# Ledger of designs, part 99: peptides against a protein of PDB entry 6RGO

Target 1, 392 residues: chain A of PDB entry 6RGO
Amino acid sequence: MALKLLGFNQDATCFSVISSNKGVTIYNCDPFGKCFELEKSTSNDEELDFLVEMLFSTSLIAVVDKTIGASKRKKLKIVNTKRKATICELTFPHEIMDVIMNRKIICVVLKSDQIFVYDISCMKLLRTIDVRGEKLKSTSKFRNSEAVGDIGVRVSLSTDNNSILCYSSYSKSDKENAPLNDIVVFDALKCIQINVLPAVHQSNIVCIACSPDGMLMATASEKGTIIRVFKTIDTENDEPILVNEFRRGSRPSRISEMKFNHDNTLLACVGESDTIHIFALPVTTTEADANEDDTLQQSSHSLSSSINGLQYISKGLANRFGKIIVSKIPTQSQQRHVAYIKIPENAKYRIGFPKDTTNTIHICGEDGNYLVYSIPRNEVGPCTLVKSNTFD

## One batch from the design tools (peptide; aimed at target 1 C88 R103)

Design b2_p30_4_s2 (made by RFdiffusion4, then SolubleMPNN; from b2_p30_4, 16 letters changed)
Fold by OpenDDE base, seed 5:
Structure b2_p30_4_s2 (fold): chain B 392 residues (1-392), chain A 30 residues (1-30)
Amino acid sequence: as target 1 above (392 residues)
Amino acid sequence: DEKKKLEEEAEKILKKLEELAKKNPHIDLT
């Protein structure tokens, strides 16, 4: 049977899948097993497509039926999994492209490049963000890009209560084909723009991950060769702070998902490659514990390749040339993964970090494998398989 | 304990949304 992965929840305690025969199934990770099933509403042999966003491991889920012909692509359903009932339904003017949530906020991304921000507690609309802005309303040539996997607005939301929303935006280039290569950082609760990171890649951003606390953001472009990690809120001289630049590979490969672990020490990425890559982030030593004299000369060759900062080349004519982030990091000094997992070729995988075990990663595949790996601490190498389960 | 608190919060939200949906069964944004 064809499985389609929808992904893990915020804390990797559950994952969701589409089964062609059954519809949506949610699995619990530990103890492993089915915890919810939503039957398909159509008897047709149409390829099932759904958005499912979970509120952690709770009875609250958001569901969008994206199946072709289902006429439901504009409808967000809030479902109580314990009651197996739709509690409320929201209808949008355009097709829903993505849904993300935390304990406070639901964000709904539309095909119109609009983001609707809701207070989850009452489904009150807090803000509509129009990512196209006023200039692009006239060029409503919906890219009938059926062929190029719909390059829409990408979003990521912090899993904490601060509700930091990161989204891709169009660069200020007067070109009809401006890339989605800017990032906006938005306080979803206060409805305030906090920061703008201009031109973080040369091409469209196709993957974004916000850290659980909203303090870090990872970005990848269509090339998927370089991952950049930025501070979300902090700026240095009104410029974005690049924390890390990671090299996933030399060959172009689409990154489908990235995740931070719960303590912001690791970043994982997965996509069309045969390899899940795990990168180490610099530990922010809080200045407080600098007093203990323990001269443990652990010659950790800190791969502190001094990230010679991203220089914004502002070409001086303000209106025409957006700031371009130029990496000055020599190709040889780009950080590689510290750990990896080999996955089957052509199998789509999703990733999640559990809250309680910072050195553990959960993965699931369209091959029907749910796998738990231990991440090595002291050496660069493969992750160790700890647990495996199968699902259908 | 945290999982139980999250479920109680979710149930409270779901109950409030059900009460709102009884008043306005479809929030149309078209």
Scores: peptide ipSAE 0.569, ipTM 0.896, DockQ to the pose 0.866
OpenDDE base, seeds 1, 2, 3, 4: peptide ipSAE 0.561, 0.563, 0.555, 0.517; ipTM 0.897, 0.896, 0.893, 0.882

Design b2_p30_4_s3 (made by RFdiffusion4, then SolubleMPNN; from b2_p30_4, 13 letters changed)
Fold by OpenDDE base, seed 5:
Structure b2_p30_4_s3 (fold): chain B 392 residues (1-392), chain A 30 residues (1-30)
Amino acid sequence: as target 1 above (392 residues)
Amino acid sequence: SEKEELEKEAEEILKKLEKLAAENPVIDLT
């Protein structure tokens, strides 16, 4: 049977899958087992496609039936998993491309490049964000609906109550085919734009991850060779703060998912490659009470790769086209992974970080493997497999 | 527990949405 992975929930306590014959299944990670099944309503051998967004490990889920030919691709269902009942249904003008939620808000991304932001507690519309709307005053050329390949608005939401929404936006370039290479940072509760990070990559952004607290954001382009980590809110001289630049690899490979761990010390990425990469983030030591003198010279080879702060060299060419040239970190100063997991080639995997164990990563594959790995702290190397389960 | 608090919050949301859906035909209870 073909499995399709939908992903982990916010705290990696559950993951969801599509089974071609069964429909949607949600698994609990610990104890491992099925916790919910949504049966296939149709006997047709159509390739099932769904969006399922979970509110953590609760009875509240959002479901979209994306199956080809289904009139339901414009419908968001809120489902009570305990009752196995649809509680409410929202209909949108366009196909739903993505759904993301936290305890406060739900965001619905449409094929029209619109983001609908709702208060989850009452499904009240707080804001409609039109990512095209600033440009479309001129050229009413809808990109022909057929060539809407995998390039759409990408979103990520903080899992905390601050509800920091990061989304990809079109660059202000007069080019008809402007890339989705800008990021907007948005307070989804207050409905205020906080920041704009222009031209964070040379090509379209295909993956975004927000940290759980919303203070960091990771981005990857179609090339997937470089991952950039930015501060979301803070700016230096009105320029975006680049915290890290990581090299995933030398060969182009699509990154499908990135995740921060709960303490912002690790960033994991997965995609079309045979390797999950885990990167260490610099711990911002708050300058708390470093008074106690304990001189233990343990020669921890601090991989103090000097974060030469990439100043965005805004070449102050005051010309009307504010091209922020993202200075490329010299290839020698690009940080590599600190840990890795080898996965089967051509198997799609998803990743999640559990809240309680910052050195543990959960992964699941379309090969039917659910795996728990321990991440090494003191050495660069492979992760250690701690637990394995299979699912069908 | 945090899990029990989250579940209670989810149940309260679901109950409110069920009521709103019954009162408002724009939210079809299907």
Scores: peptide ipSAE 0.553, ipTM 0.885, DockQ to the pose 0.429
OpenDDE base, seeds 1, 2, 3, 4: peptide ipSAE 0.535, 0.543, 0.535, 0.525; ipTM 0.881, 0.886, 0.880, 0.876

Design b2_p30_4_s4 (made by RFdiffusion4, then SolubleMPNN; from b2_p30_4, 12 letters changed)
Fold by OpenDDE base, seed 1:
Structure b2_p30_4_s4 (fold): chain B 392 residues (1-392), chain A 30 residues (1-30)
Amino acid sequence: as target 1 above (392 residues)
Amino acid sequence: SEKEKEEEYAEEILKKLEELAKKNPVIDLS
C-alpha cells in the first residue's frame, strides 16, 4: 500500500501515517501497536493528504484533511481520539500548510504566509503574524506560477512551556523575489519578537528545528549541504550567535526534517538522501560549574580538542548594503556527522528522539518500517539497530 | 506518571474546548 508519513509526536512516543486504504493511523512506539485510526470519509481513489499534530501521547489531536477540495484544506479539527469525535473546528481564509503544537500553543501556517498563534486551552487567537508584511501585499500578483514549489514559511516550536516559535521570514530587500532566508524568534505566549537572524542562508530556508527548551535552532536551505545551529535568545554584541555549522554532504539534497534530542546534545537530519545524519552538539557548560572538578579532564580531550577551535566568528560581514550576513564559518571548522543511519533509496523517513533515552533515535519509513537505533557517543560510525517493527 | 499528568491536562483542555464548542462549534476566520 502507499504510505505517507506524517511524523512523530513531540517526545517520539507515537507516530502518524496515512494509509491509502485506512486513512490516518497513529502508532504507539512502546509497546508498538496501533493506538488510533481515523477512517477516510470517502471511497474516492484520490491520494489522501492530511496534517496530524498530536499533543504528546494524549487523546488530543489536530487534524487537517487536505485530500478533497479547497474547503477542507482550510479546516482545522480538534479531535478527541478516545471518543473518536471532533470537539471543535476552525476555518481559515487560506489553505493550511502546517500545524505545530505544544501544551500551551497551537500554531497554524497558511499558504498566505500567515501564522495564526492560539492558546490551546481555549482556542483564543493570541496573534496573527503576517510574514509578507504590509509592503508585499501590494504586489499581490499571486505567483500563479504552478511552480510555487515547496517554498513557504517554515516554523518550529519548542516543546516546553516557554513556547519559543522560530519562523522563516522574507529578507528586507526591495527585490520582488526576496528569499525566505531570515529567521524570527518569537515568544508565542507573550506575543513578543525576541530576536531576528538576518540572511542565515543564501537561499530560502526549507527546514527549521527548535530545541525542546527553545534555546537552540537549526536551519537548512534548499541546498541542504550546510546546517547552521544558532542560539535563539542570546546575542553577542547585538549579533546572532552561531553555535555550530555542520556539513551534511557536498551534493545538494533536500532536508525534510531536523530534530534535537531532549538534552540538546544531538541534532538529526533526514531528507531525500540515503542517509540520516546525526551531529553532536557541544555541551554548553554554563559558566557556573567551571570551578570544582579538575580531575576528569584527561580522557575527553581527544574529541573535544577539535571542537574548541570554533572561534565564535561573531563578525557579521556588513556588506556595503548594511545587511548583517552571518559570516560563513570557514569550511575547515565545519563539523561532520558523528553518527549515521543508512535508509533505502527513495524511501521517505521521519525522525524522533525519545525523552528517556538521549542516545536513542526512532525512525519510520514509507516502506512500513519502524526502527529504533542506538547512537554511538564515543566514536564516529553507524548507529546500531535495537528494535524493528513493521506497519501498514 | 508524567504521561498520566499529560493525559489529565489534555482531558481538561478537551473538556474546555467541548464546552466552548457547545456555544460556537465552528469558528470561521474566512
Scores: peptide ipSAE 0.386, ipTM 0.850, DockQ to the pose 0.911
OpenDDE base, seeds 2, 3, 4, 5: peptide ipSAE 0.334, 0.375, 0.337, 0.321; ipTM 0.838, 0.845, 0.839, 0.834

Design b2_p30_5_s1 (made by RFdiffusion4, then SolubleMPNN; its pose is not in this set)
Fold by OpenDDE base, seed 3:
Structure b2_p30_5_s1 (fold): chain B 392 residues (1-392), chain A 30 residues (1-30)
Amino acid sequence: as target 1 above (392 residues)
Amino acid sequence: SSKKKLEEFEEAYKEALEELKKLEEERKLK
């Protein structure tokens, strides 16, 4: 059967898939098994496409039927899985491109480059973010929506209650074809912009991950060769917002998903390549509780010393947010992966980090494999397969 | 009515948060 992966929930306790014959299926990771099914409403041989966002492992899911020809691509349904009932339905002016949620917030991304932010507790609209912004005043030319390929606004939301929303935005270049290479950091609860990171890549951003606590974000461009990690909040101490730069590879390859683990020590990425890459993040040791004993010499070469690199003062953003110095991390200090998983070249995979085991990664493939890997701590190498299951 | 659907949603949201709390408690006991 043709499987399409939708991905893991926020804590990697469940994952969702589309089966061409069945519709949407949700699997529990431990104990492994099918926990919910949304049956196909139509007998048509149309390729099924859905968005499914879970509220962790609860009975609440957000569902969008994106199937071609379906008039439902503009409708968000909140489904109670226990009752098998739609409890809320919202209709949008444009096609829904993405849906993300946590315990507090639902964000709905539209093909119009709008983000609708809702308080989940009452489904009240808190904010509409127009990512196109002021460009709509001058250019009445809607980019013909047909020729805009897979490049839209990307979003990621912190899984905690702080509800930090990171999204891609258009660069202020006067060019008609401004890239989506800025990042905005937004407090979704307070409905305030926290930060703006200009020109974080040379090309469009195609993947964003926010850390579970919202303190870090990772970005990848269309090239997918470099992953950048940033602080979401400006620290008063003039600390560089760019904290890490990782090299996934030398060859261009699209990154489809990135995830932080729950303690911000690891960043994983997956995409069109035969390899899931896992990168170690430097633990910000707060100086305080350096009790002597656990001198695990992780060679945290503190990147503090070598950031004598050229301050690219982006002269252009003389707006009230200070000089965001995207310090080029020297190409020599680009860290490689600490761990990897080989995956079949012809299968799309999704990744998730379980909350309780920071050195474990869950992966699932369109090949029908659900795999649990242990991540090596002290060596650069392959992850070890701990558990495998199959699904159909 | 739209009000009744909102009340049913708010109830189901509360039930889901209680379920989540229970699942998090059950995981701490394993």
Scores: peptide ipSAE 0.448, ipTM 0.894, DockQ to the pose 0.855
OpenDDE base, seeds 1, 2, 4, 5: peptide ipSAE 0.444, 0.432, 0.445, 0.436; ipTM 0.893, 0.888, 0.892, 0.889

Design b2_p30_5_s2 (made by RFdiffusion4, then SolubleMPNN; its pose is not in this set)
Fold by OpenDDE base, seed 4:
Structure b2_p30_5_s2 (fold): chain B 392 residues (1-392), chain A 30 residues (1-30)
Amino acid sequence: as target 1 above (392 residues)
Amino acid sequence: KEKKRLEEFKKELEEARKELEELEKKRKLE
C-alpha cells in the first residue's frame, strides 16, 4: 500500500501519514503507536492527498483535503482529534499549499503566493501577506501562477512564542522570471517585517528552516548543493549575517526538508538523495554563561603572532543588478556534514528533532519505517540506530 | 449562530492549551 508522509510535529513527538486505504493517521513517537485516524469519507480509489499540521501533541490539528475537488483544496478544517469533530472551517480564495503553526500563530500559504497569518486563540486574521503584491511594488513583472509549476512561496515558523516567520519572496530584478530567492523575516505576532535577505541563492529557494527560537534560518535552492544559514534579526552594517555555508554534495539534489535541533547546534537536511545530512553549527556562546568565574589564571602570554590573515577580498562581481549576498565564506571553507544517515534510494523521508535530546533525530519513511538515531558529537561519521518501528 | 460557534471554538482551543500546559509540566518533572 502506498504511504505518503506528511511529517513530524514541532517537537517530533508525533508524525502524520496518509495511508491509501485508511486516510490520515497520526502516530505517537514514544510510546510508539497510532494515536489518531481520520477515516476516508469516500470509497473511491482516488489517490489521497492531505495537509496536516499538528499543534504539538495536543488534540488540535489543522487539515486540508487536497484529494478531490477545487472547493476542498481551499478549505482549512481545525479538528479536535479526541472528539473527531471539526471545530472551525475556513475557506480561502485559492488552493492551500501549506499550513504551519505554533502555540500562537497559524499561517496558511495559498497558490496565489499569499500568506494568511492568524491568531490561533480566536482564529482572527492578523495579516495577509501578498508576496506577489510586494513583487509588483518592486516593479517586477507579474508571474502567471500557471508558469510557477512546483515553485511556490516557501515558509518556516519558529516553534517558540516569538513566532518568527521566514518566507521566500521574489527578487526585485526586472527579469520577467524573477526567482523566489529573497527571504523576508516577519514578526507574525506584531505583524511587522523585521529583516530582508536579498538574493540568498542564484535560483529559487525551495526549502527554508527557521530555528525553534527564531534566531537562525537555513535556506536551500533548487540545486540543493549549498545550504546557507543566516541570522534572522541581527544585521551587520545593515547587511545580513551569514553564519554558515554548508556543502550537502557536489551533485544537484532537491532538499525537501531542513530542521534545526532545539539548541541550534545541529541542522539536518533530507530530500531526493540516499543520505540525510547533519551539520554542526558553531555554538554562539551567548555572553550570559561567561559569568562562571573559572579563575584559572593561565597566564595569557600574548603571543601576538601576526598571522597576516590574507584578506582574500573576494572581488564579488558587483554586477549592476541587486546586491546578491555573495558568500564572503571562501568555497574552501564550506563545511561538510558532521553526521549522516543512509536511507533507501527514492524513499521519501521526513525528519524531526525531539526537544529533550539534542543529539537524537527522528526520521520516518514512506517505506513504513520510523527510526530514531543517535548523532555523534566528537567524530564525523554515520549516526547510530537506537530504535526502529514499522507502520502501515 | 456565528457568535455561538466562536464561543464553542474558543472553548475547544482553551482545552488544547491546557493539554499543552500539562505536557510541558510533565516534561519538567521528568
Scores: peptide ipSAE 0.325, ipTM 0.845, DockQ to the pose 0.806
OpenDDE base, seeds 1, 2, 3, 5: peptide ipSAE 0.179, 0.158, 0.198, 0.101; ipTM 0.771, 0.643, 0.784, 0.706

Design b2_p30_5_s3 (made by RFdiffusion4, then SolubleMPNN; its pose is not in this set)
Fold by OpenDDE base, seed 4:
Structure b2_p30_5_s3 (fold): chain B 392 residues (1-392), chain A 30 residues (1-30)
Amino acid sequence: as target 1 above (392 residues)
Amino acid sequence: DEKKKLEEFKKAYEEALEELEKLEKERELK
C-alpha cells in the first residue's frame, strides 16, 4: 500500500500517516500503536491527500482533505478524536498549503501567500498576514504574476506559549521574480513583527524550523547545501545574528524538514538525500551559572601586541544592492554534521525530537518504519538504532 | 446554533488542555 507521511506532532509523541486504503492514521510512539483512525469519506480509488496537524497528543487535530476538488482543499476541520466528530469548520478563500499549531495559536497558510493566525481557544482570527501584499507595498512594480510556482510561503511556529512565528517573505528586489529569501519573525499572540532577516539565502527558502522556545531559527534554500541558524529576537547593531552555518553536503538536495531538539543543542534535517544530518549547536551558557567562583588565577599576561593601524581606506562603493546579510557574514568555518542516520534511497522520512531525551531522535518513513535512534555525544559518527516498529 | 457549536468547541479545547497538563505532569514524575 502507498503510505504518505504527514509528520510528528510538536513533542514527537505521535505521528500521522495516510494509508491509501484506510485514510488518516495516528500512531502513538511510546507505547507504539495505532491511537486514531479517520476513515476516508469516499470509496473511490483516488490518491488520498491530507494535511493533519495534532495539538500534541490531545484529542484535538486539524484536518484538511486535499484528495479531491478545490472546495475541500479550502476547508479546515477541527476534529475531536475521542468523539470522532468535527467540532469546528473554517472555509478559506484559497487552497490550504500548511497548518501549524501550538497550545495557543493555529496558523493556516494559503496558496495566496496569506497566513491566517487564530487564537485556538475560541478560533478567533487574530491576524491575516499577506506576504504578497507586503511584497507589493515594498516593490511598487510587482504585477500579480499568478505563476505561483511550487515555491510558496514557508512557516514554523515555536511549540511554547511565546508563539514565535517565522515565515519566508519576498525580498525587496525590483526583479519581477524576487525570491522568497527574507524571513519575518512575528509574535503570533501580540500580532507584532519582531524582526526581519533580509536575504538569508540567494534562492527561495524551502524549509524553516523554529526552536521550541522560539529563540532560534534554521533556514534552508532550494539548494539545501547550507543551513543557517539565526537568533529570532536578538539583534546586534540592528543586524540579524547568525549563530551557525552548517554544510549538509556538496551536492544540491532538497531539505523537506528540519527540527531543533528541546534544549536547542541539536538541529536535525531530512529530505531527498539518503542521510538525515544532525548538527550540534554551541551551548549558549546563560550568564546565570557564571557565579561559580572557580578562582583559577590564570595570570592574564597583558600581551599588549601593538597591532599597527593599517588604515584600510573604506572606499565608499555605495552599491545600491540591499545589504544582503550573506555578504556581511564572515566566512565562518562551515561546520559538518556531528551525527547521521542512513535512510533508504527514495524513501521519504519525517523527524521529531522527544522532550524527555535530548539525545534521542524519532524518525518515520513511507516504507512503514518507525525508528528511534540514540545520538552520539562525544564523537562524530552514525546514530545507534535503539527501537524499531513497523506500521501499515 | 453557532453559539452552541462555539461553546462545544471551547469545552473540547479546555478538556484537551487539561489532558495535556496531566500528561506533562506524569512525564515530570518519571
Scores: peptide ipSAE 0.488, ipTM 0.910, DockQ to the pose 0.845
OpenDDE base, seeds 1, 2, 3, 5: peptide ipSAE 0.480, 0.467, 0.469, 0.476; ipTM 0.908, 0.903, 0.904, 0.905

Design b2_p30_5_s4 (made by RFdiffusion4, then SolubleMPNN; its pose is not in this set)
Fold by OpenDDE base, seed 1:
Structure b2_p30_5_s4 (fold): chain B 392 residues (1-392), chain A 30 residues (1-30)
Amino acid sequence: as target 1 above (392 residues)
Amino acid sequence: SEEERLKEFEKELEEARKELEELEKKRKLE
């Protein structure tokens, strides 16, 4: 049967799947099993397409039926899974492309490059962000949206209550085909733009991940070879802070999803490649605890050892867009522990990090596998399979 | 009314919030 993965919830306690025969099924991860099923509303042999966003492990889901007719593709339903009842229905002027939520906010992304921000507690519209309208204020011509159906606004929302929204925006370049290579950081609760990261990639951004606390953001372009991690809020001399740059591979491959773990120590990515990559993030030692006055006088041995290992990040991006001050990544030779999981070729996988186990990753595939892996802490290598389940 | 639907929605959300708090409490006890 053709399975289509919708993904994990915010804390990887559940995942959602479309089954061609059944409709939407939500699985619980532990104990593993079906917790909800949304029956197919139509007898037609049409390929099922849904958006489903679950509020953690609660009975609350947001659902968009993208299968049948242009009218349903514009409808967001808020459903109580225990009652199998629609609580709220919203109709949008354009097709819904994405829905994200946390405990406070629902964001609805439209094909019009609009982001509707709702207070979840009352479904009140807080703001409409018009990503194209912002471009019109800065640049004379709209991109003719007809030709490139796969390039739209990407969004990520922090899973915490701070509700930091990161979204891709059009560069201010006078080019008719300005790429979606800027990032806007937005406080979704206060409805305030916090930061703008210009030209974080040379091509359109196709994947964004916000950290659970909203303090970090990972970005990938259409090439998917380089992943950049930025601070979201903090700036250095009004310039964006690049925390990390990771190379996934030398071959172009689309990244479909990225996730931070709950303590911001790991970043995972998945996509069209046979490999899930897990990158170690440097622990930012907050300077605060260095005040222990341990007066130990130990001698001034001048370890003048050659700081030769400054890999010249090529000066080539330095020209027109602001000097991304690559803060000197302290050359602490902490070998960036990289872990990996091999997955079947052509199987789409989704990833999630459980809250309670920072070195565990949940993955699920359109091949019907739900897998739990342990991530090695102190070595570069494969993840170890801990649990496996199958679903249909 | 629209106001009645809003109150019903707020009630359903408060139930979902309680479910979330109970789940978070269980996870702290395990």
Scores: peptide ipSAE 0.205, ipTM 0.765, DockQ to the pose 0.808
OpenDDE base, seeds 2, 3, 4, 5: peptide ipSAE 0.125, 0.025, 0.177, 0.072; ipTM 0.646, 0.569, 0.753, 0.676

Design b2_p30_6 (made by RFdiffusion4; failed a check: the pose's geometry)
Pose (drawn by RFdiffusion4):
Structure b2_p30_6 (pose): chain A 327 residues (1-135, 151-284, 335-392), chain P 30 residues (1-30)
Amino acid sequence: MALKLLGFNQDATCFSVISSNKGVTIYNCDPFGKCFELEKSTSNDEELDFLVEMLFSTSLIAVVDKTIGASKRKKLKIVNTKRKATICELTFPHEIMDVIMNRKIICVVLKSDQIFVYDISCMKLLRTIDVRGEKIGVRVSLSTDNNSILCYSSYSKSDKENAPLNDIVVFDALKCIQINVLPAVHQSNIVCIACSPDGMLMATASEKGTIIRVFKTIDTENDEPILVNEFRRGSRPSRISEMKFNHDNTLLACVGESDTIHIFALPVTQRHVAYIKIPENAKYRIGFPKDTTNTIHICGEDGNYLVYSIPRNEVGPCTLVKSNTFD
Amino acid sequence: EESEEEKEEEEEEAEEIIEKLEELKEEEEE
């Protein structure tokens, strides 16, 4: 089968790719190289490694499952790339759905909507967050820098009226203090959530409305959350998979089950800005590094890695700059 | 230059974390 299940780094330095053949490879961007290659851990052809989230450019990797079911739901391994050794092996009562890391805080998301928050220096569990215990699945996002700030989708006070709903809660994982609770920002479920690297901004994706809404995160007034801007969906409603924020928080990238990748600018310092054509029934992931604000890195399941440029004052499409091919 | 320095600092910090995790793993085994 195709080389599916791409994972993208926080700093846009490298990307995680599950080669359907054997193990998982991690490439670099500049210079491009085979950074890390995981050995054989397989027994059948279509069984897939699912979840890999990494540090910035380091040797520290978070790896989850290999087998379809033997040791998948209840595993987390911490591996150094230079010496291929497992350090800590944590076990969890449910199936892991997503893992997000940063320099200070490690988050583990379970299928039962439990979020485990760890101080990464000693792996002490800071807090267990029973989201489904209070009231598709929960989508969680986190800031990259320090003062790491956690964002998760929570159900509303209409559980009696119907089973599924999605509001937003802002949480400071550094001090384990809930900062702001946002109301039902959508009339539908929440598909994907992106938080700014500095933790000041947040994006939301609806399944039905397909209109991205941006709210201030922490500095927002206590009385009411502050809405920043909205972005035109285009000609057709489409499911969104992954969104990213630029380092200066002037740019927002959007990807999904669509022909095109949309680029949204920010009025911090309208409907559409830059659009990147994409093959129809293939899936991609997004990133952009800290070095420049004009370069956007693209990861594709077709086997191609592309670097596009952004037009500052033109509403035109992106210009391709650099490319390389996968393995 | 500056980007290389930042990458080196990141690597140093990651190594320190790894060392501390190894010490804790040894203590758990005891």

Design b2_p30_6_s1 (made by RFdiffusion4, then SolubleMPNN; from b2_p30_6, 13 letters changed)
Fold by OpenDDE base, seed 1:
Structure b2_p30_6_s1 (fold): chain B 392 residues (1-392), chain A 30 residues (1-30)
Amino acid sequence: as target 1 above (392 residues)
Amino acid sequence: SKLEEERKKLLEEAEEIEKKLLELKKEKEE
């Protein structure tokens, strides 16, 4: 059967899949098993497509039926999974491209490059964000969005109550084909723009992750070779703070998902490559508690030349991105711990970090595998498989 | 545990959300 992964919930306690014959199935991670099934509304052999966003491990989900031929691509349903009942329905002017939520906010991304921000407690519209801005409305030459692949507005929302929304925006260049390479940081509760990070990549941003606390964000372009981590709120001399730059690989490969763990010590990425990468983030100690004495012994272990490709902090980017104050990334050659998981070629995987353990990652594949890995703390290397389950 | 308390509170918040959304649904159908 063809499986399509929808992903993990915010705390990686559940994941959702589309089964071609059954519709949407939600699995619980521990104990592993089916917890909900949404039956296919159509008898046709049409390729099923859905958006499903869970409100953590609750019975509430947001559902969009995006199935080919379905008139429902503009409808968001809030469903109680335990009652199998629609409790709210919203209709949008354009096709829904993405849905993201936390305990306070639901964000709906439309094909029109609009973001609708709602208070989840009453489904009141708080803000409509028009990413194209007023000037570009007139020249709605619909880019035949068929030919330019999945380049649209990307969003990520903090899982906490602060509800920090990061979204990709068009650069202010007067070019008709401005890239989606700016990031806007937005307080979704107060409806205030907090920060703007201009030109964080040279090409369109295709993946964004916000940290659970909303203090960090990770970005990747369509090249997927470099991942950048920024502070969301904090600035240095009114300029964005680049905390980390990671190299996923030398070859271009699309990154489909990134996630931080719950303590902001790890960033995982997955995509079209045979490898999930896990990067260690430096603990940003606030300057106050830097007591003198920790003589970090430089264990100069000569890691072999093959892994050197991952650690290329591009010194050369400082000159091209003139305004990003690369805060002194401590040039301490602390070999940023990198872990990896090998996955089958051409299998799409999704990732999640549980709250219970900072060094565990959940992954699931369209191959029907749900896998739990332990992440090594002190050694660069493969993750260890702890648990495996299968689903259909 | 702290996680169990957070989970309990989240379930209570989800029940309140559901209740309020069902009330708002009735008010639109009247």
Scores: peptide ipSAE 0.505, ipTM 0.914, DockQ to the pose 0.760
OpenDDE base, seeds 2, 3, 4, 5: peptide ipSAE 0.500, 0.485, 0.496, 0.499; ipTM 0.915, 0.909, 0.911, 0.916

